# Peptides against a protein of PDB entry 5NXQ, part 17

Target 1, 114 residues: chain A of PDB entry 5NXQ
Amino acid sequence: EIQIPVSMAAEEEYLRSKVLSELLTDTLENDGEMYGNENEVLAALNGAYDKALLRLFASACSDQNVEKALSLAHELKQDRALTAAVKISERAELPSLVKKINNIREARYEQQLK

## One batch from the design tools (peptide; aimed at target 1 R55)

Design b2_p11_3 (made by RFdiffusion4)
Pose (drawn by RFdiffusion4):
Structure b2_p11_3 (pose): chain A 114 residues (1-114), chain P 11 residues (1-11)
Amino acid sequence: as target 1 above (114 residues)
Amino acid sequence: SLEEFAESLPL
């Protein structure tokens, strides 16, 4: 059976999680539950989404592509995932990227105060 | 956790 590189597999998992998360969110926001495990599935789905996205973020950092990495960070869902992205940026010694990601966390926190 | 996962990634 064909082996898939972890970097290439992360892109597909990111996109799949993005699609499935959007579909299941639309279902829960309009029709509610039908099968019985949608809430748990959506929670796991958003978790897999950010995890795959953080793998792509690490590859962008490894490639010193700060711009691509910031765009990836903007697509993150969980605030804790933004924190994980900051730690990856620090581990990659990209201080300019840390500041821009921390601006995203502060901006979201400002929406939390409204 | 995602923080532990962030510390485990190769760079």

Design b2_p11_3_s1 (made by RFdiffusion4, then SolubleMPNN; from b2_p11_3 with E3D E7D)
Fold by OpenDDE base, seed 4:
Structure b2_p11_3_s1 (fold): chain B 114 residues (1-114), chain A 11 residues (1-11)
Amino acid sequence: as target 1 above (114 residues)
Amino acid sequence: SLDEFADSLPL
């Protein structure tokens, strides 16, 4: 079997998770019915999605590619995933990225209050 | 958890 580079594998995982999450969301919005476990399925998919993104995020941080890391952070769905991204950024000693991600969190909090 | 997962990722 051909060995796939780790970065390519991570990207594939992200794309797959993204597509599945979007498809499920569209199905629920358009058809409105599944089998009573929709929220659990969505949570699982969103979890996998954010984990995949965080792997890519960590890789970007390792490369000191702050712009790529920030772009990936914007794609994170869960607040706890943003918190995880902050922790990774702190470990990577990227304080500018920490601040920018915290700005994303603050913006989302403000949206929730409206 | 995502928090534990983050700590496991290599940099």
Scores: peptide ipSAE 0.581, ipTM 0.951, DockQ to the pose 0.938
OpenDDE base, seeds 1, 2, 3, 5: peptide ipSAE 0.579, 0.581, 0.577, 0.579; ipTM 0.951, 0.951, 0.951, 0.952

Design b2_p11_3_s2 (made by RFdiffusion4, then SolubleMPNN; from b2_p11_3 with E7D)
Fold by OpenDDE base, seed 2:
Structure b2_p11_3_s2 (fold): chain B 114 residues (1-114), chain A 11 residues (1-11)
Amino acid sequence: as target 1 above (114 residues)
Amino acid sequence: SLEEFADSLPL
């Protein structure tokens, strides 16, 4: 059996989760059809999506690629995922990245208030 | 949780 590197596997998982999440979101927003479990499906997809991103994020942090890590953090959907990214950044001893991710969180909070 | 998941990731 061929073993796929963790980063490559994470990329595949991320892309798959992203596509599925977008397709489902578009369907609900444009067609308005509900089957009873859409919110649960979206939550599961978003969870998988953010987990995949966090794997990539951790890899970027490990590589000391702060710019890549930050770009990945911008793609995170859930606030708790940003919190997770902060924890990873702290563990990776990247305080500048911690601050930048917290700025993302603060910006999202402000957007929610308008 | 995502937090617990993050803690499991290697650096």
Scores: peptide ipSAE 0.563, ipTM 0.947, DockQ to the pose 0.921
OpenDDE base, seeds 1, 3, 4, 5: peptide ipSAE 0.564, 0.562, 0.560, 0.562; ipTM 0.947, 0.947, 0.947, 0.947; seed 1 fails the geometry check

Design b2_p11_3_s3 (made by RFdiffusion4, then SolubleMPNN; from b2_p11_3 with E4D E7D)
Fold by OpenDDE base, seed 2:
Structure b2_p11_3_s3 (fold): chain B 114 residues (1-114), chain A 11 residues (1-11)
Amino acid sequence: as target 1 above (114 residues)
Amino acid sequence: SLEDFADSLPL
């Protein structure tokens, strides 16, 4: 049996979760049909999506690839996922990345206030 | 939670 490297598996998971989340979102926005559990499904998909990204993020941090890590952080959807990314950055001893991720959070807060 | 998940990730 072929063992897939963790990073490759994470990429596959990310892409799958991204596609599914986008498809469901587009369907709901375009068709307007609700069946009662769409919010739960979207939450689950977004959760899986962010978890996949966080795996990639951790890998980038492990590689000391700050630019890649930051790029991945911008793709995170949930604020709690950004919080998780900060925690990972702290563990990786990347304070500059911590600051940049917090800037992302602050920017999103400002957008919510607008 | 995502935070707990983050703690489980290897570095």
Scores: peptide ipSAE 0.555, ipTM 0.947, DockQ to the pose 0.946
OpenDDE base, seeds 1, 3, 4, 5: peptide ipSAE 0.554, 0.550, 0.554, 0.554; ipTM 0.947, 0.946, 0.946, 0.947

Design b2_p11_4 (made by RFdiffusion4)
Pose (drawn by RFdiffusion4):
Structure b2_p11_4 (pose): chain A 114 residues (1-114), chain P 11 residues (1-11)
Amino acid sequence: as target 1 above (114 residues)
Amino acid sequence: SSLQELVEELM
């Protein structure tokens, strides 16, 4: 059977998780539960979404592509995932990227205060 | 890579 590179597999998983998460969120926001495990599935779905997105983020940092990495960080869902992105940026010695990602966390925290 | 190992540790 064909082996898939982890980098390429992460892009597909990101997209898949993005589609499935959007569909299941629309189901829960309008119809509610039907099968019985939608809430748990959506939670695991958002978790797989950010994990795959952090893998792509690490590849962008490895390629010194700060701009691509920031755009990937913007698509993250969990605030804890933004924290993970900061640690990856620090490990990659990209201080300019750390500041811009921390601006995203601060901006979201400002929405938390409204 | 080392950054990929960090991703698995953090998540």

Design b2_p11_4_s1 (made by RFdiffusion4, then SolubleMPNN; from b2_p11_4, 4 letters changed)
Fold by OpenDDE base, seed 3:
Structure b2_p11_4_s1 (fold): chain B 114 residues (1-114), chain A 11 residues (1-11)
Amino acid sequence: as target 1 above (114 residues)
Amino acid sequence: SDLLELVDELT
């Protein structure tokens, strides 16, 4: 049995969820077809997307690769995921990363207020 | 694994 590293599995799931989310969005926007559960599907895909990213993020944190972790955090979609990233960073004892992710979160809050 | 468990907890 081939054991796939967690990071690779997470990356696969990330890419899958990202692509599917984009495809669904494109379908709705370009084909004009509305599926009764499109919003639910998108929410689920976003959740899976962020979860996959967070796994990659956790891996980066474990490797003490702050730059990689930060880059991944920027790709997170949901605020709850950013919050999770902060908590993960705290657990990983990466205070600089905590601060930077909080800055991302704050920046998004400010954007929402506009 | 500790951080991964935390991911599962938070997601």
Scores: peptide ipSAE 0.667, ipTM 0.953, DockQ to the pose 0.902
OpenDDE base, seeds 1, 2, 4, 5: peptide ipSAE 0.666, 0.667, 0.666, 0.667; ipTM 0.954, 0.954, 0.954, 0.954

Design b2_p11_4_s2 (made by RFdiffusion4, then SolubleMPNN; from b2_p11_4, 5 letters changed)
Fold by OpenDDE base, seed 3:
Structure b2_p11_4_s2 (fold): chain B 114 residues (1-114), chain A 11 residues (1-11)
Amino acid sequence: as target 1 above (114 residues)
Amino acid sequence: SDLLALVDELT
């Protein structure tokens, strides 16, 4: 049995989720016919997308690649995922990364208040 | 600590 590295599996899942999310979004934007579960599907896809990213993020943290981790964090869609990234960073004992991710969260909060 | 396990816990 060929074992695929966790990072590769995560990348595959990330790409799959990203593509599907984009396709669904494009369909909606182009007034495509949907089945009434669009928001649920999008939520699920976003969840899978963020989970995949978080796995990559965790891998980057394990490698102590703060720059890569931060770049991945910027790609996270959901606030809950950013919260998870903070917790992962804390567990990885990367305080600089914690601060930077919190800054991302704060920036998004401010945007939502506008 | 297993960071990947933490991902599964948090998601």
Scores: peptide ipSAE 0.670, ipTM 0.954, DockQ to the pose 0.762
OpenDDE base, seeds 1, 2, 4, 5: peptide ipSAE 0.668, 0.668, 0.666, 0.668; ipTM 0.954, 0.954, 0.953, 0.954

Design b2_p11_4_s3 (made by RFdiffusion4, then SolubleMPNN; from b2_p11_4, 4 letters changed)
Fold by OpenDDE base, seed 4:
Structure b2_p11_4_s3 (fold): chain B 114 residues (1-114), chain A 11 residues (1-11)
Amino acid sequence: as target 1 above (114 residues)
Amino acid sequence: SELLELVDELT
């Protein structure tokens, strides 16, 4: 059986999850109709999206590609995903990346307070 | 991959 490289699988899942998340978000913003499960579906899609990104992020960290890793971290939606990215960066022994991701988290917190 | 396994643990 043909084994699909992890990075390729992650990219495919990222694209799929991103498209679905964006479509659902746009639908909710445009129609404004809630049937009781849209938020749950959106959360699930965002979770899948972030998981896919984190896999790419982990791959970038493994390659010591800090710039790529940082770019991917900026695309993460959920705070828990940023937390995960920090932990992954710590495991990868990339302290500069840890600091930069924490800065992203802090910036988002400040925006939420406004 | 160690880091990929960590992703699975954290998500």
Scores: peptide ipSAE 0.668, ipTM 0.957, DockQ to the pose 0.911
OpenDDE base, seeds 1, 2, 3, 5: peptide ipSAE 0.667, 0.665, 0.666, 0.667; ipTM 0.957, 0.957, 0.956, 0.957

Design b2_p11_4_s4 (made by RFdiffusion4, then SolubleMPNN; from b2_p11_4, 5 letters changed)
Fold by OpenDDE base, seed 3:
Structure b2_p11_4_s4 (fold): chain B 114 residues (1-114), chain A 11 residues (1-11)
Amino acid sequence: as target 1 above (114 residues)
Amino acid sequence: SELDALVDELT
């Protein structure tokens, strides 16, 4: 059996979920088709997307690649995913990254309040 | 991995 590295698997899942989300969005916007479950599908895809990113994020943290980790964190969609990223960073003992991710969260909160 | 398990837990 061919073993695929976790990071590569996560990358595949990330790309897949991202593309599918975009396709669904485009279909709804361009074709006006209603499937009845598109919101649920999008939510599920967003979850999968963030989870995949978090795996990549965890990998970056393990590699002590703070810059890559931070870049990945910026791509996270859900607040809960950012929270997860903070916790992962804490476990990885990367306090500078923790701070930077918290800044992302705070910035998003401020944007939501606006 | 520990961090991978954490991802599963937190998501």
Scores: peptide ipSAE 0.248, ipTM 0.857, DockQ to the pose 0.838
OpenDDE base, seeds 1, 2, 4, 5: peptide ipSAE 0.240, 0.244, 0.246, 0.243; ipTM 0.854, 0.855, 0.856, 0.855

Design b2_p11_5 (made by RFdiffusion4)
Pose (drawn by RFdiffusion4):
Structure b2_p11_5 (pose): chain A 114 residues (1-114), chain P 11 residues (1-11)
Amino acid sequence: as target 1 above (114 residues)
Amino acid sequence: SALQELVEELM
């Protein structure tokens, strides 16, 4: 059977998680539960979404592509995933990227104060 | 890579 590179597999998993998460969120926001495990599936779905997105983020940092990495960080869902992105940026010695990602965390925290 | 290992540790 064909082996898939972890980098290429992460892009597919990101997109799949993004699609399935959007569909299941629309279902829960309008119709509620039907099968019985939608809430747990959506939670795991958002978790797989950010994990795959952090893998792509690490590849962008490895390629010194700060701009691509910032756009990937913007698509993250969990605030804890933004924290993970900061640690990856620090490990990659990209201080300018750390500041811009920390601006995202601060901006979201400002929405939390409204 | 090392950044990929960090991703797995953090997640």

Design b2_p11_5_s1 (made by RFdiffusion4, then SolubleMPNN; from b2_p11_5, 4 letters changed)
Fold by OpenDDE base, seed 2:
Structure b2_p11_5_s1 (fold): chain B 114 residues (1-114), chain A 11 residues (1-11)
Amino acid sequence: as target 1 above (114 residues)
Amino acid sequence: SELDELVDELT
């Protein structure tokens, strides 16, 4: 059995978790049905989603593909994931990307204040 | 790798 490349595996998991998260979110918003564990499930799905996305992000950084990395960072849901992306960018010696990701974080903070 | 470690910190 041929091992799937890390980037391909990450992309698959990202897409799967994204779809599942969206479907569950839509169900909760539209139907209003709660079974007691939805928030926990959503948190787990978002975690898996961001983790998979960060692997893609790390790959883009390794390739010095700043534009791709930035696009991926915009798709991150959790603030802690953005923090991880900043750290990855710092280690990849991409200061312009660091600044841009921090701008994303700041923008989200401002939105939360509304 | 360092990158893998940072990704793993999310979980």
Scores: peptide ipSAE 0.225, ipTM 0.857, DockQ to the pose 0.633
OpenDDE base, seeds 1, 3, 4, 5: peptide ipSAE 0.210, 0.214, 0.210, 0.212; ipTM 0.850, 0.851, 0.850, 0.849

Design b2_p11_5_s2 (made by RFdiffusion4, then SolubleMPNN; from b2_p11_5, 4 letters changed)
Fold by OpenDDE base, seed 4:
Structure b2_p11_5_s2 (fold): chain B 114 residues (1-114), chain A 11 residues (1-11)
Amino acid sequence: as target 1 above (114 residues)
Amino acid sequence: SELLELVDELT
């Protein structure tokens, strides 16, 4: 059986999850109709999206590609995903990346307070 | 991959 490289699988899942998340978000913003499960579906899609990104992020960290890793971290939606990215960066022994991701988290917190 | 396994643990 043909084994699909992890990075390729992650990219495919990222694209799929991103498209679905964006479509659902746009639908909710445009129609404004809630049937009781849209938020749950959106959360699930965002979770899948972030998981896919984190896999790419982990791959970038493994390659010591800090710039790529940082770019991917900026695309993460959920705070828990940023937390995960920090932990992954710590495991990868990339302290500069840890600091930069924490800065992203802090910036988002400040925006939420406004 | 160690880091990929960590992703699975954290998500």
Scores: peptide ipSAE 0.668, ipTM 0.957, DockQ to the pose 0.970
OpenDDE base, seeds 1, 2, 3, 5: peptide ipSAE 0.667, 0.665, 0.666, 0.667; ipTM 0.957, 0.957, 0.956, 0.957

Design b2_p11_5_s3 (made by RFdiffusion4, then SolubleMPNN; from b2_p11_5, 5 letters changed)
Fold by OpenDDE base, seed 3:
Structure b2_p11_5_s3 (fold): chain B 114 residues (1-114), chain A 11 residues (1-11)
Amino acid sequence: as target 1 above (114 residues)
Amino acid sequence: SDLLALVDELT
């Protein structure tokens, strides 16, 4: 049995989720016919997308690649995922990364208040 | 600590 590295599996899942999310979004934007579960599907896809990213993020943290981790964090869609990234960073004992991710969260909060 | 396990816990 060929074992695929966790990072590769995560990348595959990330790409799959990203593509599907984009396709669904494009369909909606182009007034495509949907089945009434669009928001649920999008939520699920976003969840899978963020989970995949978080796995990559965790891998980057394990490698102590703060720059890569931060770049991945910027790609996270959901606030809950950013919260998870903070917790992962804390567990990885990367305080600089914690601060930077919190800054991302704060920036998004401010945007939502506008 | 297993960071990947933490991902599964948090998601």
Scores: peptide ipSAE 0.670, ipTM 0.954, DockQ to the pose 0.875
OpenDDE base, seeds 1, 2, 4, 5: peptide ipSAE 0.668, 0.668, 0.666, 0.668; ipTM 0.954, 0.954, 0.953, 0.954

Design b2_p11_5_s4 (made by RFdiffusion4, then SolubleMPNN; from b2_p11_5, 4 letters changed)
Fold by OpenDDE base, seed 3:
Structure b2_p11_5_s4 (fold): chain B 114 residues (1-114), chain A 11 residues (1-11)
Amino acid sequence: as target 1 above (114 residues)
Amino acid sequence: SSLLELVDELT
């Protein structure tokens, strides 16, 4: 059995979840034929998406690639995922990244207040 | 624990 590197697996998961999330969203917006648990499905897909991103994020942190990590953090959808990114950054001992991610989170909070 | 393990813990 060929073992796939964790980073590649994470990328695959990210792409899969991203595509599925977008597909579902497009279906709902364009066709409007889905009824029932579409919101739950979207939430699950977003969760999977963020989890995959966080794995990539963790990898970037391990590489001490702050710029890459930050770019990935910007792609996170859920606030809880940003919180997770902060904790990961703290564990990785990247205080500059912690600050920058917190800035992202704060900016989103401000947007929600409008 | 590794950062990846932390991801699994937090998600």
Scores: peptide ipSAE 0.660, ipTM 0.952, DockQ to the pose 0.874
OpenDDE base, seeds 1, 2, 4, 5: peptide ipSAE 0.658, 0.659, 0.659, 0.659; ipTM 0.952, 0.952, 0.952, 0.952

Design b2_p11_6 (made by RFdiffusion4)
Pose (drawn by RFdiffusion4):
Structure b2_p11_6 (pose): chain A 114 residues (1-114), chain P 11 residues (1-11)
Amino acid sequence: as target 1 above (114 residues)
Amino acid sequence: SSLQELVDELM
């Protein structure tokens, strides 16, 4: 059977998680539960979404592509995932990227104060 | 890579 590179596999998993998460969120926001495990599936779905997105983020940092990495960070869902992105940026010695990601966290926290 | 290993540790 064909082996898939982890970098290429992360892109497909990101997109798949994005699609499935958007569909299941629309279902729960309008119709509620039907099958019985939608809430747990959506939670795992958002988890897989951010994990795959952090793998692509690490590849962008490895390639010194700060701009691509920031756009990937913007697509993150969990605030804890933004924290993980900051640690990856630090490990990659990209201080300018750390500041811009921390601006995202602060901006979201500002929405939390409204 | 080392950044990929960090992703596994953090997630």

Design b2_p11_6_s1 (made by RFdiffusion4, then SolubleMPNN; from b2_p11_6, 3 letters changed; failed a check: a repeat of another design)
Amino acid sequence: SELLELVDELT

Design b2_p11_6_s2 (made by RFdiffusion4, then SolubleMPNN; from b2_p11_6 with Q4L M11T)
Fold by OpenDDE base, seed 3:
Structure b2_p11_6_s2 (fold): chain B 114 residues (1-114), chain A 11 residues (1-11)
Amino acid sequence: as target 1 above (114 residues)
Amino acid sequence: SSLLELVDELT
């Protein structure tokens, strides 16, 4: 059995979840034929998406690639995922990244207040 | 624990 590197697996998961999330969203917006648990499905897909991103994020942190990590953090959808990114950054001992991610989170909070 | 393990813990 060929073992796939964790980073590649994470990328695959990210792409899969991203595509599925977008597909579902497009279906709902364009066709409007889905009824029932579409919101739950979207939430699950977003969760999977963020989890995959966080794995990539963790990898970037391990590489001490702050710029890459930050770019990935910007792609996170859920606030809880940003919180997770902060904790990961703290564990990785990247205080500059912690600050920058917190800035992202704060900016989103401000947007929600409008 | 590794950062990846932390991801699994937090998600």
Scores: peptide ipSAE 0.660, ipTM 0.952, DockQ to the pose 0.708
OpenDDE base, seeds 1, 2, 4, 5: peptide ipSAE 0.658, 0.659, 0.659, 0.659; ipTM 0.952, 0.952, 0.952, 0.952

Design b2_p11_6_s3 (made by RFdiffusion4, then SolubleMPNN; from b2_p11_6, 4 letters changed; failed a check: a repeat of another design)
Amino acid sequence: SDLLALVDELT

Design b2_p11_7 (made by RFdiffusion4)
Pose (drawn by RFdiffusion4):
Structure b2_p11_7 (pose): chain A 114 residues (1-114), chain P 11 residues (1-11)
Amino acid sequence: as target 1 above (114 residues)
Amino acid sequence: DLLEFVEELME
């Protein structure tokens, strides 16, 4: 059976998680539950989404592509995932990227105060 | 190395 590179597999998983998460969120926001495990599935789905997105983020940092990395960070869902992205940026010694990601966390926290 | 670090963070 064909082996898939972890970097390439992460892109597919990110996109799949994005699609499935959007579909299941629309189902729960309009129709509610039908099968019985949708809430748990959506929670796991958002978790897999950010994890795959953090792998792509690490690859962008490894390639010193700060711009691509910031765009990937903007697509993250969980605030804790933004924290993980900051730690990856620090590990990658990209201080300029840390500041811009921390601006995202502060901006979201400002929405939390409204 | 960064990918291994990501797996550590996600554990």

Design b2_p11_7_s1 (made by RFdiffusion4, then SolubleMPNN; from b2_p11_7, 4 letters changed)
Fold by OpenDDE base, seed 5:
Structure b2_p11_7_s1 (fold): chain B 114 residues (1-114), chain A 11 residues (1-11)
Amino acid sequence: as target 1 above (114 residues)
Amino acid sequence: DLLAFVDELLS
């Protein structure tokens, strides 16, 4: 059995999680009602989504592809995931990326206060 | 290895 490359596996999981997350989000936005553990399901989906995305992010950092890494960081949903992205960027010794991701976090904080 | 680091962070 051949091992699937990590990046490919991550991308597959990312895409799957993205679709499911979007579908659930749309449902919740349209219906506006909770019938069970939708929040938990959404959290799990978002977690899986960000987890997969962070692996892609790390791969981009390893390739020194800062622009791709930054684009991926913008797609992260959870603040904790952005924090992880910062840590990854620091480990990758990409200070410019660190700053830009922190800017993303700050912008989201401002949006929350709005 | 950054990928290993990610797995560590997300564990």
Scores: peptide ipSAE 0.575, ipTM 0.943, DockQ to the pose 0.964
OpenDDE base, seeds 1, 2, 3, 4: peptide ipSAE 0.570, 0.567, 0.575, 0.573; ipTM 0.943, 0.943, 0.943, 0.943

Design b2_p11_7_s2 (made by RFdiffusion4, then SolubleMPNN; from b2_p11_7, 3 letters changed)
Fold by OpenDDE base, seed 5:
Structure b2_p11_7_s2 (fold): chain B 114 residues (1-114), chain A 11 residues (1-11)
Amino acid sequence: as target 1 above (114 residues)
Amino acid sequence: DLLEFVDELLS
């Protein structure tokens, strides 16, 4: 059996989740609300999206590619995912990345307050 | 490693 590298698997999952999330979001915004559990579906999709993205993020951290890691962090949707990214960055001993991700979180908090 | 750590965080 062919084993796919974790990073490649994560990329595939990320792309799939991203497409589905965007399609769902566009549908809700442009074609009206879904009936039933649209919020739960969206949350599940966002969760899967962020999980896949965090694996890519961890891979970037392992490569000491701070710029790539930061770019990926900007793509995270949920605050809890940013928190996870901080923990990963701390584990990777990348304090500059920790600070920058915390800045992302703070910026999002400010936007929510406005 | 970090990937294993992520899996633990997301489990």
Scores: peptide ipSAE 0.545, ipTM 0.939, DockQ to the pose 0.960
OpenDDE base, seeds 1, 2, 3, 4: peptide ipSAE 0.540, 0.537, 0.543, 0.541; ipTM 0.938, 0.938, 0.939, 0.939

Design b2_p11_7_s3 (made by RFdiffusion4, then SolubleMPNN; from b2_p11_7, 4 letters changed)
Fold by OpenDDE base, seed 3:
Structure b2_p11_7_s3 (fold): chain B 114 residues (1-114), chain A 11 residues (1-11)
Amino acid sequence: as target 1 above (114 residues)
Amino acid sequence: DLLAFVDELLA
């Protein structure tokens, strides 16, 4: 049995979650169909999506690949995920990344206030 | 391990 590297597994989960989320959203928007649990499904998918991204993010941090990590952070959807990314960055001792992710979070907060 | 840390954070 071939074992898949953790990072690759995370990528798979990320893509799966992303695709499914987009598919459901597209279906609802374009086909006009309403499902009883669409919001719950989307929430769950977003959670899985962010979790997968965070794993990739952590991997990037471990590699000291700040640019990759930052790019991944921008793709995070939930605020809680950004918070997690900050904590991961702190654990990885990447203060520059911490600042940049906090900037992302703050920017999103400002958008919510509009 | 950062990966393990992620799992802890999201548990």
Scores: peptide ipSAE 0.605, ipTM 0.948, DockQ to the pose 0.967
OpenDDE base, seeds 1, 2, 4, 5: peptide ipSAE 0.605, 0.604, 0.604, 0.602; ipTM 0.948, 0.948, 0.948, 0.948

Design b2_p11_7_s4 (made by RFdiffusion4, then SolubleMPNN; from b2_p11_7, 4 letters changed)
Fold by OpenDDE base, seed 5:
Structure b2_p11_7_s4 (fold): chain B 114 residues (1-114), chain A 11 residues (1-11)
Amino acid sequence: as target 1 above (114 residues)
Amino acid sequence: SLLEFVDELLS
């Protein structure tokens, strides 16, 4: 059996989940509400999205591509995903990236307070 | 490895 490279698999899942998440979000914004457990569905989609993105992020860190890693971190949706990105950055011994991701988190906190 | 760490983190 042919094994798909981790990065390629992550990219595929990321793109798929991104599209689905965006479609769902747009539907909720434009049509108001979904019936059922829309919040759980959205959370699941966002979780899958961030999980896939974090694998890409880790790959970038492994390549010591800080700029790419930072760009990917900006695309993360959930705060817990940013926390995970920090942990990954720490493990990768990229202190500058750690600081920049923490800045992203702080900026989002401030935005939520407004 | 870093990738293994991520897999454990995301499991």
Scores: peptide ipSAE 0.552, ipTM 0.941, DockQ to the pose 0.569
OpenDDE base, seeds 1, 2, 3, 4: peptide ipSAE 0.546, 0.548, 0.552, 0.551; ipTM 0.940, 0.940, 0.941, 0.941

Design b2_p11_8 (made by RFdiffusion4)
Pose (drawn by RFdiffusion4):
Structure b2_p11_8 (pose): chain A 114 residues (1-114), chain P 11 residues (1-11)
Amino acid sequence: as target 1 above (114 residues)
Amino acid sequence: SLADEVLEEVE
């Protein structure tokens, strides 16, 4: 059976999780539960979404592509995932990227104060 | 941490 590179597999997983998360969120926001495990599935789905997105983020940092990495960070869902991205940026010695990601965390926290 | 786990996977 064909082996898939972890970097390429992460892009597909990110997209798939993005699609499935959007569909299941629309289902829960309008119709509610039908099968019985939608809430747990959506939670695991958002988890897999950020994890795949953090893998792509690490590849962008490894390639010194700060701009691509920031765009990937903007697509993150969990605030804890933004924290993970900061640590990856620090481990990659990209201080300019750390500041811009921390601006995203601060901006979201400002929405939390409204 | 999650960041350390992701970095190990991509290394």

